Peptides against a protein of PDB entry 3OGK. Designs and how they scored, part 82

Target 1, 307 residues: chain A of PDB entry 3OGK
Amino acid sequence: ATPDRLSRRFPNLRSLKLKGKPRAAMFNLIPENWGGYVTPWVTEISNNLRQLKSVHFRRMIVSDLDLDRLAKARADDLETLKLDKCSGFTTDGLLSIVTHCRKIKTLLMEESSFSEKDGKWLHELAQHNTSLEVLNFYMTEFAKISPKDLETIARNCRSLVSVKVGDFEILELVGFFKAAANLEEFCGGSLNEDIGMPEKYMNLVFPRKLCRLGLSYMGPNEMPILFPFAAQIRKLDLLYALLETEDHCTLIQKCPNLEVLETRNVIGDRGLEVLAQYCKQLKRLRIERGADEQGMEDEEGLVSQRG

## One batch from the design tools (peptide; made by RFdiffusion4, then SolubleMPNN)

Design b1_p16_1_s2 (from b1_p16_1, 10 letters changed)
Fold by OpenDDE base, seed 4:
Structure b1_p16_1_s2 (fold): chain B 307 residues (1-307), chain A 16 residues (1-16)
Amino acid sequence: as target 1 above (307 residues)
Amino acid sequence: VSSNEYRRKKEERLAA
């Protein structure tokens, strides 16, 4: 489909999702006329799709100019922007979005590749937005943003329900968690083990409604911080946890209402048995290969074909 | 930083 054909058929379109080619193809010389660029679509949105409030670009090339044009064209009418596994933009483009789209509810850059110039975009979002419901820059590296801006967002955006971030030290997010009273989902952060301070995270207080969770680098020493609310956990992302098979069994047993589990093959057949025994509401299970599969000869940590 | 590089770094830390 071409942008012009879309607008002619659906002039009142409110939601648009565009998918580009897989990322493997993006590393090769992509012709300028390749359908992977959002530019022609942004032009069409700006000119002809005046009711569009939700935009989702997946695996596409997005420039700062594209973002700036989109931002100015849709302004406060833009409620959702998802840059899902996109590339080609910088934080200047993000700044334009949050500057002009002050009523944006969903902002996603998950797994996108970008050049980070500064943290102004998050600061601007914190200073002017009160509508945000979903913020997701999971699996990205923003080194220049401030956890204080996240806290400000949480204080100002009372409908904030889902936040996914990069590797913030989790203790820097204490203020954020305190402010985010309606938060239901959190992914990311960084739990950093300190041998000299084994109870470093024991007093971490999570939002009361938190039920979808994925903490990066959570090991068995940190895992107990989840136990007080494990019964209310509906989704658990353990892809970047440091849990062994037995740790999985321990945690799963405490999550009887678990509906979605994402983990590594370290869960093993034993973990799957425990999961089947205790998690009767499970709807989705994702098991990925571990990073250490090339080195671990230990047969006990592998999910068998029978499992 | 590319998302792939970021993922690689995370995976390396998990293997460590």
Scores: peptide ipSAE 0.560, ipTM 0.941, DockQ to the pose 0.373; fails the geometry check
Fold by OpenDDE base, seed 1:
Structure b1_p16_1_s2 (fold): chain B 307 residues (1-307), chain A 16 residues (1-16)
Amino acid sequence: as target 1 above (307 residues)
Amino acid sequence: VSSNEYRRKKEERLAA
């Protein structure tokens, strides 16, 4: 489809999802100069798609200028922006979005590649937005943003239900968790083991409604922090956890209401057996290769056809 | 920062 044809056919379009680069690009099978610029689409949005409130760009090239144009064109009518695995922009582009789209409800840039200039975009969001429901910059590196701004967002956005972040030290998010009273989903953070302080995280207080969770670098020593509310966990992302097979078994047994599990082959056949035994509500299971097996030609999975 | 690079760093930490 072309932008012009889309607008002619659907001038009242409210939601647009564009997919650029194919999955093959992840394996360097597609040249870097492959198409997928959002520019023509942003132009069309600005001119002809005046009811558009949701935009999802997946694997596309997005410039700061594109974001600025989009922001100004849609302003407070823009409720959802997802930059899903996109590239080409900087935090200046994000700043433009949050500056002009003050009623944005969903902001996602998960797995996008960008240049970080400063943390102003998150600060601006914190200062002016009260509508945010979903904030997702999972699997990104923002080194210049403040956890205090995240706390402010939580305090001001009563409908905030899902937050996925990069490698914030989890203890820096204590204030955020306290403020995010309605939070149902959290992914990211960073649990950093301290041999000198084995109970470093035991006093963490999570939002009472939290049921979808993925903590980065959670090991067996930190895992017990989930036990008080494990029974209410419905989705668990263990892709970046430091759990062995037995740890998986321990945790899974405590999550009888688990519906979605994402983990690595370290779960093993035993873990799958335990999963089948205790998690009768399971709907989706994703098993990736282990970290040590990434990029290896010979897959030595711990999961057999038994499980 | 590239998303691939970020992922790589995370994977390296997991392997560590």
Scores: peptide ipSAE 0.554, ipTM 0.940, DockQ to the pose 0.387
Fold by OpenDDE base, seed 5:
Structure b1_p16_1_s2 (fold): chain B 307 residues (1-307), chain A 16 residues (1-16)
Amino acid sequence: as target 1 above (307 residues)
Amino acid sequence: VSSNEYRRKKEERLAA
């Protein structure tokens, strides 16, 4: 499909999703003419798609200029921007988006590759947005943003229901969790084991409505922080947890309302048995191969053909 | 930082 054909056929288009090529190729090696650049689409949006409120780019090249043009063209009419596994932009582009699109509800840049210049984009978002419902920069590294800005966003955006972040120290997000009263989903953070202070996370208070969760680097020592609300967990992401087979069994049996589980093969046949026994509402199961391929001594940590 | 590099770092930490 070409941008011009789309606008001619659907001048009143409100939602657009574009998918680029699979990740098999490096982003910088993508030919200019394959359609992987959003530039021609942004031009078309700016000129002819004046009712567009939702834009989703997946695996595309997006420049700061593209983001600036999009931001200025759609302004407060833009409700959703998803830069899903995109590349080519910097935080300056994000700054333009949040500066001009002050009523944005969904902002996603999950697994995108970018150059980080500063943390101004998140600060600007915190200072001016009250509409945000979904913020997702999961599987990204922002080293220059402030957890205080996340807290401000949580205080100001009463409809904030889903937040996914990079490897923030989870203790720096205490204020955020306290402010995010309506938060239902959280992914990311970083649980960092401290041998000298094994209970440093035990006093974490999560939002009362939290039911979709994925904490990075959660081990068996930190896992008990979930137990008070395990019965209300409906989605659990354990892809980046540090749980063994028995730990999985322990947690799963406490989550009878689990609907979605994402984990690694360390769950094993035993974990799958426990899952089947206790999680009768399970709708989706994703099992990835783990780094554990090297050195799993115990057959119980492997998903066999029986499972 | 590339998303691939970030993922690699996470995977390395999981393997450690």
Scores: peptide ipSAE 0.551, ipTM 0.939, DockQ to the pose 0.392
Fold by OpenDDE base, seed 2:
Structure b1_p16_1_s2 (fold): chain B 307 residues (1-307), chain A 16 residues (1-16)
Amino acid sequence: as target 1 above (307 residues)
Amino acid sequence: VSSNEYRRKKEERLAA
């Protein structure tokens, strides 16, 4: 459809999702500058879709000017913005969004490509927003943002239920977890092994309602931190965990209410057997191959028709 | 930073 046709047919549209052209790529990789431009759509939104409160762009090119125009046009009426695997913008565009859309509830930039100028956008969000429910910049690199701003967001946004981040050191998020009393979902972070201090994460306290979890680089030494609340876990993202087959079996056995599991081939037939035995509520299973597994035909942890 | 580059770095760390 064209933007003009959409506005003529649906002038009272509340939610819009646009998808760029899909590309066959390994592991959901999308080249930079791939997809359609959002510019004509943003123009149409600004002029003719004045009731729009939810925007989802997937695999599209989004400029700072596009974000600025959208922000100013929708202002506090914008509740949801998802830049899903998009490219072409900088943190200046994000700053414009959070500056003008102070009642935004969902902000997503998962797997987007951007230029990072500073951390002002997250600071501005922390200083002024009290409505945020979902914050997701999973699988992105923000090196200039502060975990303290994330803590401030958790303190001020009482309805915050889902947060996905990049490779923050988990110990820097202790204050965030303490403040995020209603958090149900967390993905990302970074568990960094220390041979000299194997128990460095054992005192980590998670929000009491946490039930959807994906910790990056979690190994068998860190895995026990989940055991006290494993029975309430409904979703596990183990795609970036450092668990072997038997570690998977140990963890899965402790998660009888698991509904969604995302992991790698390392789970093996053994792990799938344990999964079938202990996780009777399972709804979705995703198994991916490791980056180096394309050449390893005889590696342990293969999934066969037996699983 | 591109998402592809970030993912590549993350995958490399998993493989190490």
Scores: peptide ipSAE 0.550, ipTM 0.939, DockQ to the pose 0.351

Design b1_p16_1_s3 (from b1_p16_1, 10 letters changed)
Fold by OpenDDE base, seed 3:
Structure b1_p16_1_s3 (fold): chain B 307 residues (1-307), chain A 16 residues (1-16)
Amino acid sequence: as target 1 above (307 residues)
Amino acid sequence: TSSNKYRRKIDERLAA
C-alpha cells in the first residue's frame, strides 16, 4: 500500500500501524523504495490524515525530522505514538514529540535503537503531561534520564497504568512506585544482587493494583518480593529473569490467576506441568529459546514436544 | 538489536 492510496481510501483514519523490514535485516541496508522510512507516511499524515490520533511504526527508520513533523502536524490530537523496534532518531526527536504532543497518552519506544543526547525529553514529559497512561521504553538503554522525572510523571498522570523501563536500579524507583497509585503493569528495571545485603529488595512496596510484572534480572533470592501479591498477578514476563526450572515452579504455584506467561525454555516440561496444574486461567504462553540452554545439559531445562 | 543485548546480559549473569 502507498500513503496516497491509504488517505484517499480512508480519509477519516484514526489509527495507523506500519510494519517495516523483517527482524533479521539491518535498517541501514533498507533501500528507500522498500518502505523502510516513515518519511512519506509522515508527509501523508501531515497533509491528509487529519483525524489520525494513533501511530505505530514497527521496524522502521525514523529521523528526528520525521518526529518533529509528526509532532507539529498532530500536536495535541496525537494520543498514541509507538516506535516499536525503530531506529534513526535521537532523544531530540523524542523531545519534539513530548513538547508538541502534550496530551499524549501512550508513548512507546520499546526495543528501539537511538542516539541519546540528554534526558530532556523525559523531563519535559514530567513537567507538562498529565494525560499519560502508558510509557514504554523497555529494552532500551537510557543513561541520562532521571528516576525523579519518572516519579513526577507518576504523581501528575493519575491515569498512568503501564510503565516499562530500561535498566533503572529498582531501589531508585521506590518513589515512583509510591506515586504510581494506579499502576497495573511494570516491566524492566534492574535487580542487582548484593552479597553483603541479602535482603536489599525485601522492603520494596509495589503499587496495590500491580498485576502485570516483569522484573529484569530477578533471581530466586529476589523472587520472594512478589509473594505477597502473587495471587493477583495476571501477567508475568520472565524472559529476563534469572530463574531456574524449580524457581519457575515455585513462582507459578503462587500465581493461580496467571493469564499470560512469557519465559524461556528453562521452564522445562516440569514447569509446564506445574503451569497446567495451578494456572487454570492461562490464556497466552510464550516460550523463547535462551542461550542459557547450552549450559543446562539436564533434561529438566528443555521443553519437549509433549509439553 | 536491543533484545539481543538484553539476552547477552542475561547470559553473562547466568554464567557468573
Scores: peptide ipSAE 0.292, ipTM 0.881, DockQ to the pose 0.344
Fold by OpenDDE base, seed 4:
Structure b1_p16_1_s3 (fold): chain B 307 residues (1-307), chain A 16 residues (1-16)
Amino acid sequence: as target 1 above (307 residues)
Amino acid sequence: TSSNKYRRKIDERLAA
């Protein structure tokens, strides 16, 4: 469908989701006229879709100009922006969004690639937004943003329920967790093992309502930090955890209310058996093949067709 | 380094 056809049919559209081509095609094989650019859609949104509150671009090319136009066109009416696996923009585009869309509730740029100029966008968001419910820059590489701004967001946005971040040292997020009283979901961060300080994370205090969790690089030494609230965990993202099969079994056994599990093949048939035994409320299971497991001939760490 | 680990996981997800 063309943007023009959409607006003519649905002038009162409130939510739009567009999907582009897979990312592998984005770098070397983008025909100039493929529907991967959001520009025509942003133009249509600006001119004809004046009730649009939610925009989701997946695997699209998005420029700063596109973001600026969208931001100015929708302003405080924009409630949701998801740049899902997008590319082509810089942090200036993000700055425009948060500057003009001060009542945005959901801001996602998960797995997007961009040029990072500065951390001003997060600072601006922290200074002016009080409506944010979902912030997600999971699997992104921001190096110039401040965990203090994230803390400020948590303090100012009382409805903040889901936050997914990049590689922040988890200890730098202590203030954030203390401020985020209503947080239900957290993914990302970075747990870094220190042989000299094995208990450096043991005093980490999580938000009381936290029930969806994915800590990056969580190993067996850090895993016990979850035990006090493991019974309330409903979703676990273990894709980037450093847990072996036995560690999975240990953790799963402590999560009887688990509904969603995402992990790697390392869970093995044994882990799946434990999962079936202890997690009777499980609704979704995702098992990915990890690159780290491709070289491991350990048959016990593989999910078989029998499992 | 944590950065190297993070990049590896990103690359893995992008390759999938």
Scores: peptide ipSAE 0.168, ipTM 0.805, DockQ to the pose 0.117
Fold by OpenDDE base, seed 2:
Structure b1_p16_1_s3 (fold): chain B 307 residues (1-307), chain A 16 residues (1-16)
Amino acid sequence: as target 1 above (307 residues)
Amino acid sequence: TSSNKYRRKIDERLAA
């Protein structure tokens, strides 16, 4: 559909999701003159969709100007912004969003590509937002944001339940975890092996309600940090963990309430057997082919037709 | 894509 048709048909629209690469059946609904740019949609939102509170752009081109226009048009009425695998903006655009939309509840930029100018956007969010429930910049590369701002967000946003981040050193997030009392989901971070201090993560305290977890670069040496609350885990994202087949078996056996597992082919047929045996509540299983599949001599690290 | 970047990081760590 065209933006103008959308607003005319649904003037009271509260939620909009746009996909830049739609399914073939829906491809004709996006005019070629607009391509994957959100600009014409943002214009229409600003002018005619006065009740819109949730915007989800997936695989779209988004400029800072687009974000600025959206921010000013919706202001504190904007509750959700998802820039899902988008590109074309900088952190200035994010700054505009958090500056003008101070009651935003969900802010997502997962897998988006952007130019990082500074960390002001996260600082501004930390200073003024108390409504945030979901913050997600998973699989992004921020180098100029502060873990202290993340901690401030956790302290100020009492409804914060899901946080997914990039490559923060996990030990820098100790204050964040202490402050995030209602956090149920955490993904990302960075676990870094230190031969001189093998137990450096063993005293890490996670939020008490944490049940959906995906720690990046978690290896077998770090995996035991999950054991005290493994029975509480409902979802595991192991796509970016450094676990082999046997490690998967070890962890899975400790997660009898697991409902969702995302992992690589390294789980193998053996891991799948263990999963079937111990995780009777499993609802979803995602297995991706990983790069580790090529180098591992462990024949069990392959999911065959048996699985 | 960002996912590809993270996959590369995994590969690098596995190779180390």
Scores: peptide ipSAE 0.202, ipTM 0.865, DockQ to the pose 0.308
Fold by OpenDDE base, seed 5:
Structure b1_p16_1_s3 (fold): chain B 307 residues (1-307), chain A 16 residues (1-16)
Amino acid sequence: as target 1 above (307 residues)
Amino acid sequence: TSSNKYRRKIDERLAA
């Protein structure tokens, strides 16, 4: 469909999701000559979609100018912005969004590629937003943002329930976890093994309602930090954990209420057997082929076709 | 992609 056809047919549209690049994406929404740019859509939103409060761009090219135009056009009416696996923008574009859209509830840029100029966008968000419910920059590379701003967001946004971040050192997020009293979901961070301090993370205090979790680089030495609340875990993202088959078995046995598991082939047939035995409420299972398969000579680390 | 970078980081840590 073309932007103009959409606005003519649905002038009161409140939610829009666009998919660009053809990796099994609905490329039919964007003419080939547009190259997956959001520009024509942002123009249409600005001019004709005055009721739009939710925008989701997936695998599209987004410029700072596009973000600035969108921000100014929708202002405090914009409740949701998802830049899902997008590229072409810088942190200046993000700054424009958070400056003008002060009532935003969901801000996502998961797996997006961008140029980082500074951390002002997160600081601005921390200083002015009290509405945020979902913040997601999972699998991104921010080096100039401050964990203190994330803590401020948690303190000021009482409805904050889901936060996914990049490679923040988990110990720098202690203040954030303390402030985020209603947090149900956390993904990302960075667990860094210290041979001289094996108990480095054992005193971490997580939000009491936390039930969806994915800690990046979690190994068997760090895994015990989950045991005190493993029974309340409903979703685990282990795609970027450093767990072997036996570690998976150990953790799964402690999560009887698990509903969603995402992991790599390292779980093996043995891990799947344990999962079936202990996790009777499991609804979704995602198993990705990982690079760890290339080094595993043992059948225990591979999910076979026999299941 | 960001996913590829994270996968590389995992591979590096697994190799260490």
Scores: peptide ipSAE 0.319, ipTM 0.893, DockQ to the pose 0.317; fails the geometry check

Design b1_p16_1_s4 (from b1_p16_1, 9 letters changed)
Fold by OpenDDE base, seed 3:
Structure b1_p16_1_s4 (fold): chain B 307 residues (1-307), chain A 16 residues (1-16)
Amino acid sequence: as target 1 above (307 residues)
Amino acid sequence: LSSNEYRRKQYERLAS
C-alpha cells in the first residue's frame, strides 16, 4: 500500500497504523526508499488526510521534522500519537507535538529510541494539556524529565487513566499518585532496596481505582505493598519484577480477579498451576523467556508444555 | 538481579 492510494480511497480516514521492520534491520539494512520512514506518510497526512486524529507508528523511523510536520498539520485535531518502538527523533520532536497538539489524549513512545536533549516536552505537556488520558514512555530512559511535571499532569488531566513511565524512583511519584485520582493503570518506576530502611515503600498510597500494574524491580520485600488492593488487580506486568517462582505463587494467590499476566519463564510450572487454581478470570498470559535465565539451576523455574 | 539483566539486554537491543 502507498500513502496516495490510501488517501484517494479513504479521504476521511480517522485512524492510521503503520508497521515497519525490526529496528536493527532498519538501521543497518533497509534503504531510505524502502518505506520504513514515516516521511511520505506524514506528507500525505498533511495534504490529504485532514480528518486523521489517531496515528500509530510501529518500528518506523521518525525524525524531528516528521513530528513537527505532523504536529502542525493536525494540531488540536490530533488525539492519539503512538511512537511504538520507533527511532530517529529527539525530545525536540516530542516538544513540537505537545506544543501544537494541546488536546492530545494519548501519547506513547514505549520502547522508542531517541536522543534526549531536555525535559521541556513533559513540562510543556504539564503546563498546557488538560485532555490527556494515556501517557506511556515505558521502557525508555528519560533522565531529564521531572516527576513534578508528571504530578502536574495528573492534577490537570482529570481523565488520566493510564501512565507508564521509565525508572522514576517510586517515592518521587507520591505526589503523582495522590493527584492521579482516576488512574487505573501504572507501569514502570523503580523500586530500590534499602537495607537500612526496609519499610521505605510500605506507606505508599496508590490511586483507588488502580487495577493494572507493573512496578519495575519489585521484589518480595516490596510486593506486600500490593496486598491491600490485590483483589482488584486485573492486569500484572511482572516482566521486570524481581520475583522468583515462590513469589509469583504468593502474589497470584492474592489476585483472584487477574485477567492479564505478563511474566518470565521464572513463573515455572508451579506458578502456572497456582495461576490456574486461583485466577479463574484469566484471559491472557504472556510468558517471556529471558536471557537472564540462561544457566539457571532452579528446575522449578522452567515452564514445560505440561503447564 | 535477573530482571535487571534482562531489562538491560532489552534496552541494549532497542538502542541498536
Scores: peptide ipSAE 0.049, ipTM 0.706, DockQ to the pose 0.127
Fold by OpenDDE base, seed 5:
Structure b1_p16_1_s4 (fold): chain B 307 residues (1-307), chain A 16 residues (1-16)
Amino acid sequence: as target 1 above (307 residues)
Amino acid sequence: LSSNEYRRKQYERLAS
């Protein structure tokens, strides 16, 4: 499909999702003739899709100029922007988006690769937005943004229900969690084990409605912080947790209302048996080969044909 | 490095 054909057929389009490259392709390895650049689409949006409120670019090349044009064209009418596994932009582009689209509800840049110039975009978002419902920069590398701005967003956006972040130290997000009273989903952060302080995270207070969770680098020492509300957990992302088979069994047994589990094959046949026994509401299960597979000593941590 | 690759490497380091 071409942008002009789309506009002619659907001039009143409200939502657009574009996919730009094969799954296995590296960032910025998109041939020009594949339509991997969003530029022609942004031009068409600006000129002919005046009712568009939701844009989702997946695995596409996006420049700052593209983002600036989109931001100015849609302004407060833009409710959703998802830069899903995209590349080619800097934080200046993000700044333009949040500056001009002050009523945006969903902002996603999960697994996108970009050049970070500063943290102004998040600060601007914190200063002016009160509409945000979903904020997702999971699997990104921001080093210049402030957790205090995230806290401000939580205080100002009463409808904020889902937040996924990069490698923020979890303890820096204490204020955020306190402010995010309606938060249902949280992914990311960074749990950093301190052998000399095993209770480092034990006093962490999570939002009362939290039920979808994925804490990066959570090990068996940190896992108990989930136990007080494990019964209300409906989705767990354990892909980047540091849990062994027995740890999985322990946690799963405490999550009888689990509906979605994403984990590594370290769960093993034993973990799957426990899952089947205790999680009767399970709807989706994702198991991937993990980086720790080579370190497995026995068959317990392997999913066989029986599992 | 992509963000995913970075996170993967961090995980591998911590998991080892």
Scores: peptide ipSAE 0.146, ipTM 0.825, DockQ to the pose 0.361
Fold by OpenDDE base, seed 4:
Structure b1_p16_1_s4 (fold): chain B 307 residues (1-307), chain A 16 residues (1-16)
Amino acid sequence: as target 1 above (307 residues)
Amino acid sequence: LSSNEYRRKQYERLAS
């Protein structure tokens, strides 16, 4: 497919999703004719797709210039931008997006690779946006953004329902959680062990409507912070949790309304049995091979064909 | 439990 063919066929297109090649094919320099660059598509969007409000790029090369052009072309008409596992841009490109698209509702850059120059993009978003519903920079490495800006976003965007972040210390997000009154989904953060203060997270208050959750680095010592609202949890992302098989069993049995579970092979056959017993509303189960499963000698720590 | 450094390393391996 080509951009010009798309616009000719669908001049009133409102939503566009483009997929590039798998990341494994991106080890070396990608030729311009590879089709992985968004540039020709952004040009077409700017010129001929003037009703487009949702853009989703997956595994594509996106430059700052591309983002700047897209931002200026669509401005407040752009409601959704998803840079899904993309690369090639810097935070300057993100700044352009949030500067010009002040009514953006969904901004995603999950698993994207970028050069971080500063945290201005999140600050700008915090200062000017009141429309945001979904913010997702899960599995990214932002080091220069401020949790205070995230809090400001929560305070100003009353329709904010889903936020996925990188490795913010969870305690720095207390203000964010307090402000995000309508938040239903949260993933990411960083739970850090403190031997001198083992209960440092026990007073953490989550948004009352929170039902989709994935806390990074969550171990058995931190897991109890979920127990007060475990019954309302519909989705759990345990891919980056530090839970063993028994920990999984403990948590799962407290989540009778669980619909989606994403976890690692460590759940084991035992965990799957518990899941089947207690989670009758389960719709989707994702089990990934973890990095630490390679060293496991215990067969019960692995999912077998029986399970 | 594992140290924070170990957690980070595990996270990175899982995320890659």
Scores: peptide ipSAE 0.111, ipTM 0.768, DockQ to the pose 0.113
Fold by OpenDDE base, seed 2:
Structure b1_p16_1_s4 (fold): chain B 307 residues (1-307), chain A 16 residues (1-16)
Amino acid sequence: as target 1 above (307 residues)
Amino acid sequence: LSSNEYRRKQYERLAS
């Protein structure tokens, strides 16, 4: 389909999702400057799709100019923007979005590649937005944004329910967690093992409604911080956890209400057996290959056809 | 290193 055809057929379109690359291709197998450009679509949105409130670009090239045009065209009517595995923009483009779209509810840039100029976009969002429900920059690297701005967002956006971030030190997010009283989902952060202080995370206080969780680099020493509320966990993202088979078994046994599990093949047949025994409400299971695949094929922690 | 691959690379480094 072409942009002009879309607007002619659906002039009152409110939600648009575009995919620029084949799903079967991993994003790192395709050059970043290859794929579909959003420019002609943004032009069409600006001119002819004046009721559009939700935009989702997946695996597309997005420039700062594109974001600026989109921001100014939709302004406070834009409720959702998802830059899913996109590239071609800088944080200036993000700044334009949050400056002009002050009632945005969902902002996602998960796995997008961009040039970071400063942290102004998050600061602007913190200073002016009170509508945000979902913020997601999972699997990105922002070195110039402030955890304090994230805390401010949590304080001002009472409907904030889902936040996924890059490698913030978890201890720097204590204020954020305290402020985010209605938060149900959190992914990302960074747990950093300290052999000299193994209990440095044990005093973390999580939001009371938290039930979907994925803490990056969580090892067996940090895992016990979940035990007090493990019974209310509905979704676990363990793709970037540092847990062995036995650790998986320990954690899974404490999560009887688990509905979604994402992990690696280190869970093993034993972990799958434990999962089946204790998690009767499980709906989705994702198992990816891990670093352990480079080892012996018959090594413990590999999922076989038995599992 | 692109932001797309940052977390993956960090995991691979730490998991190895």
Scores: peptide ipSAE 0.252, ipTM 0.860, DockQ to the pose 0.358; fails the geometry check

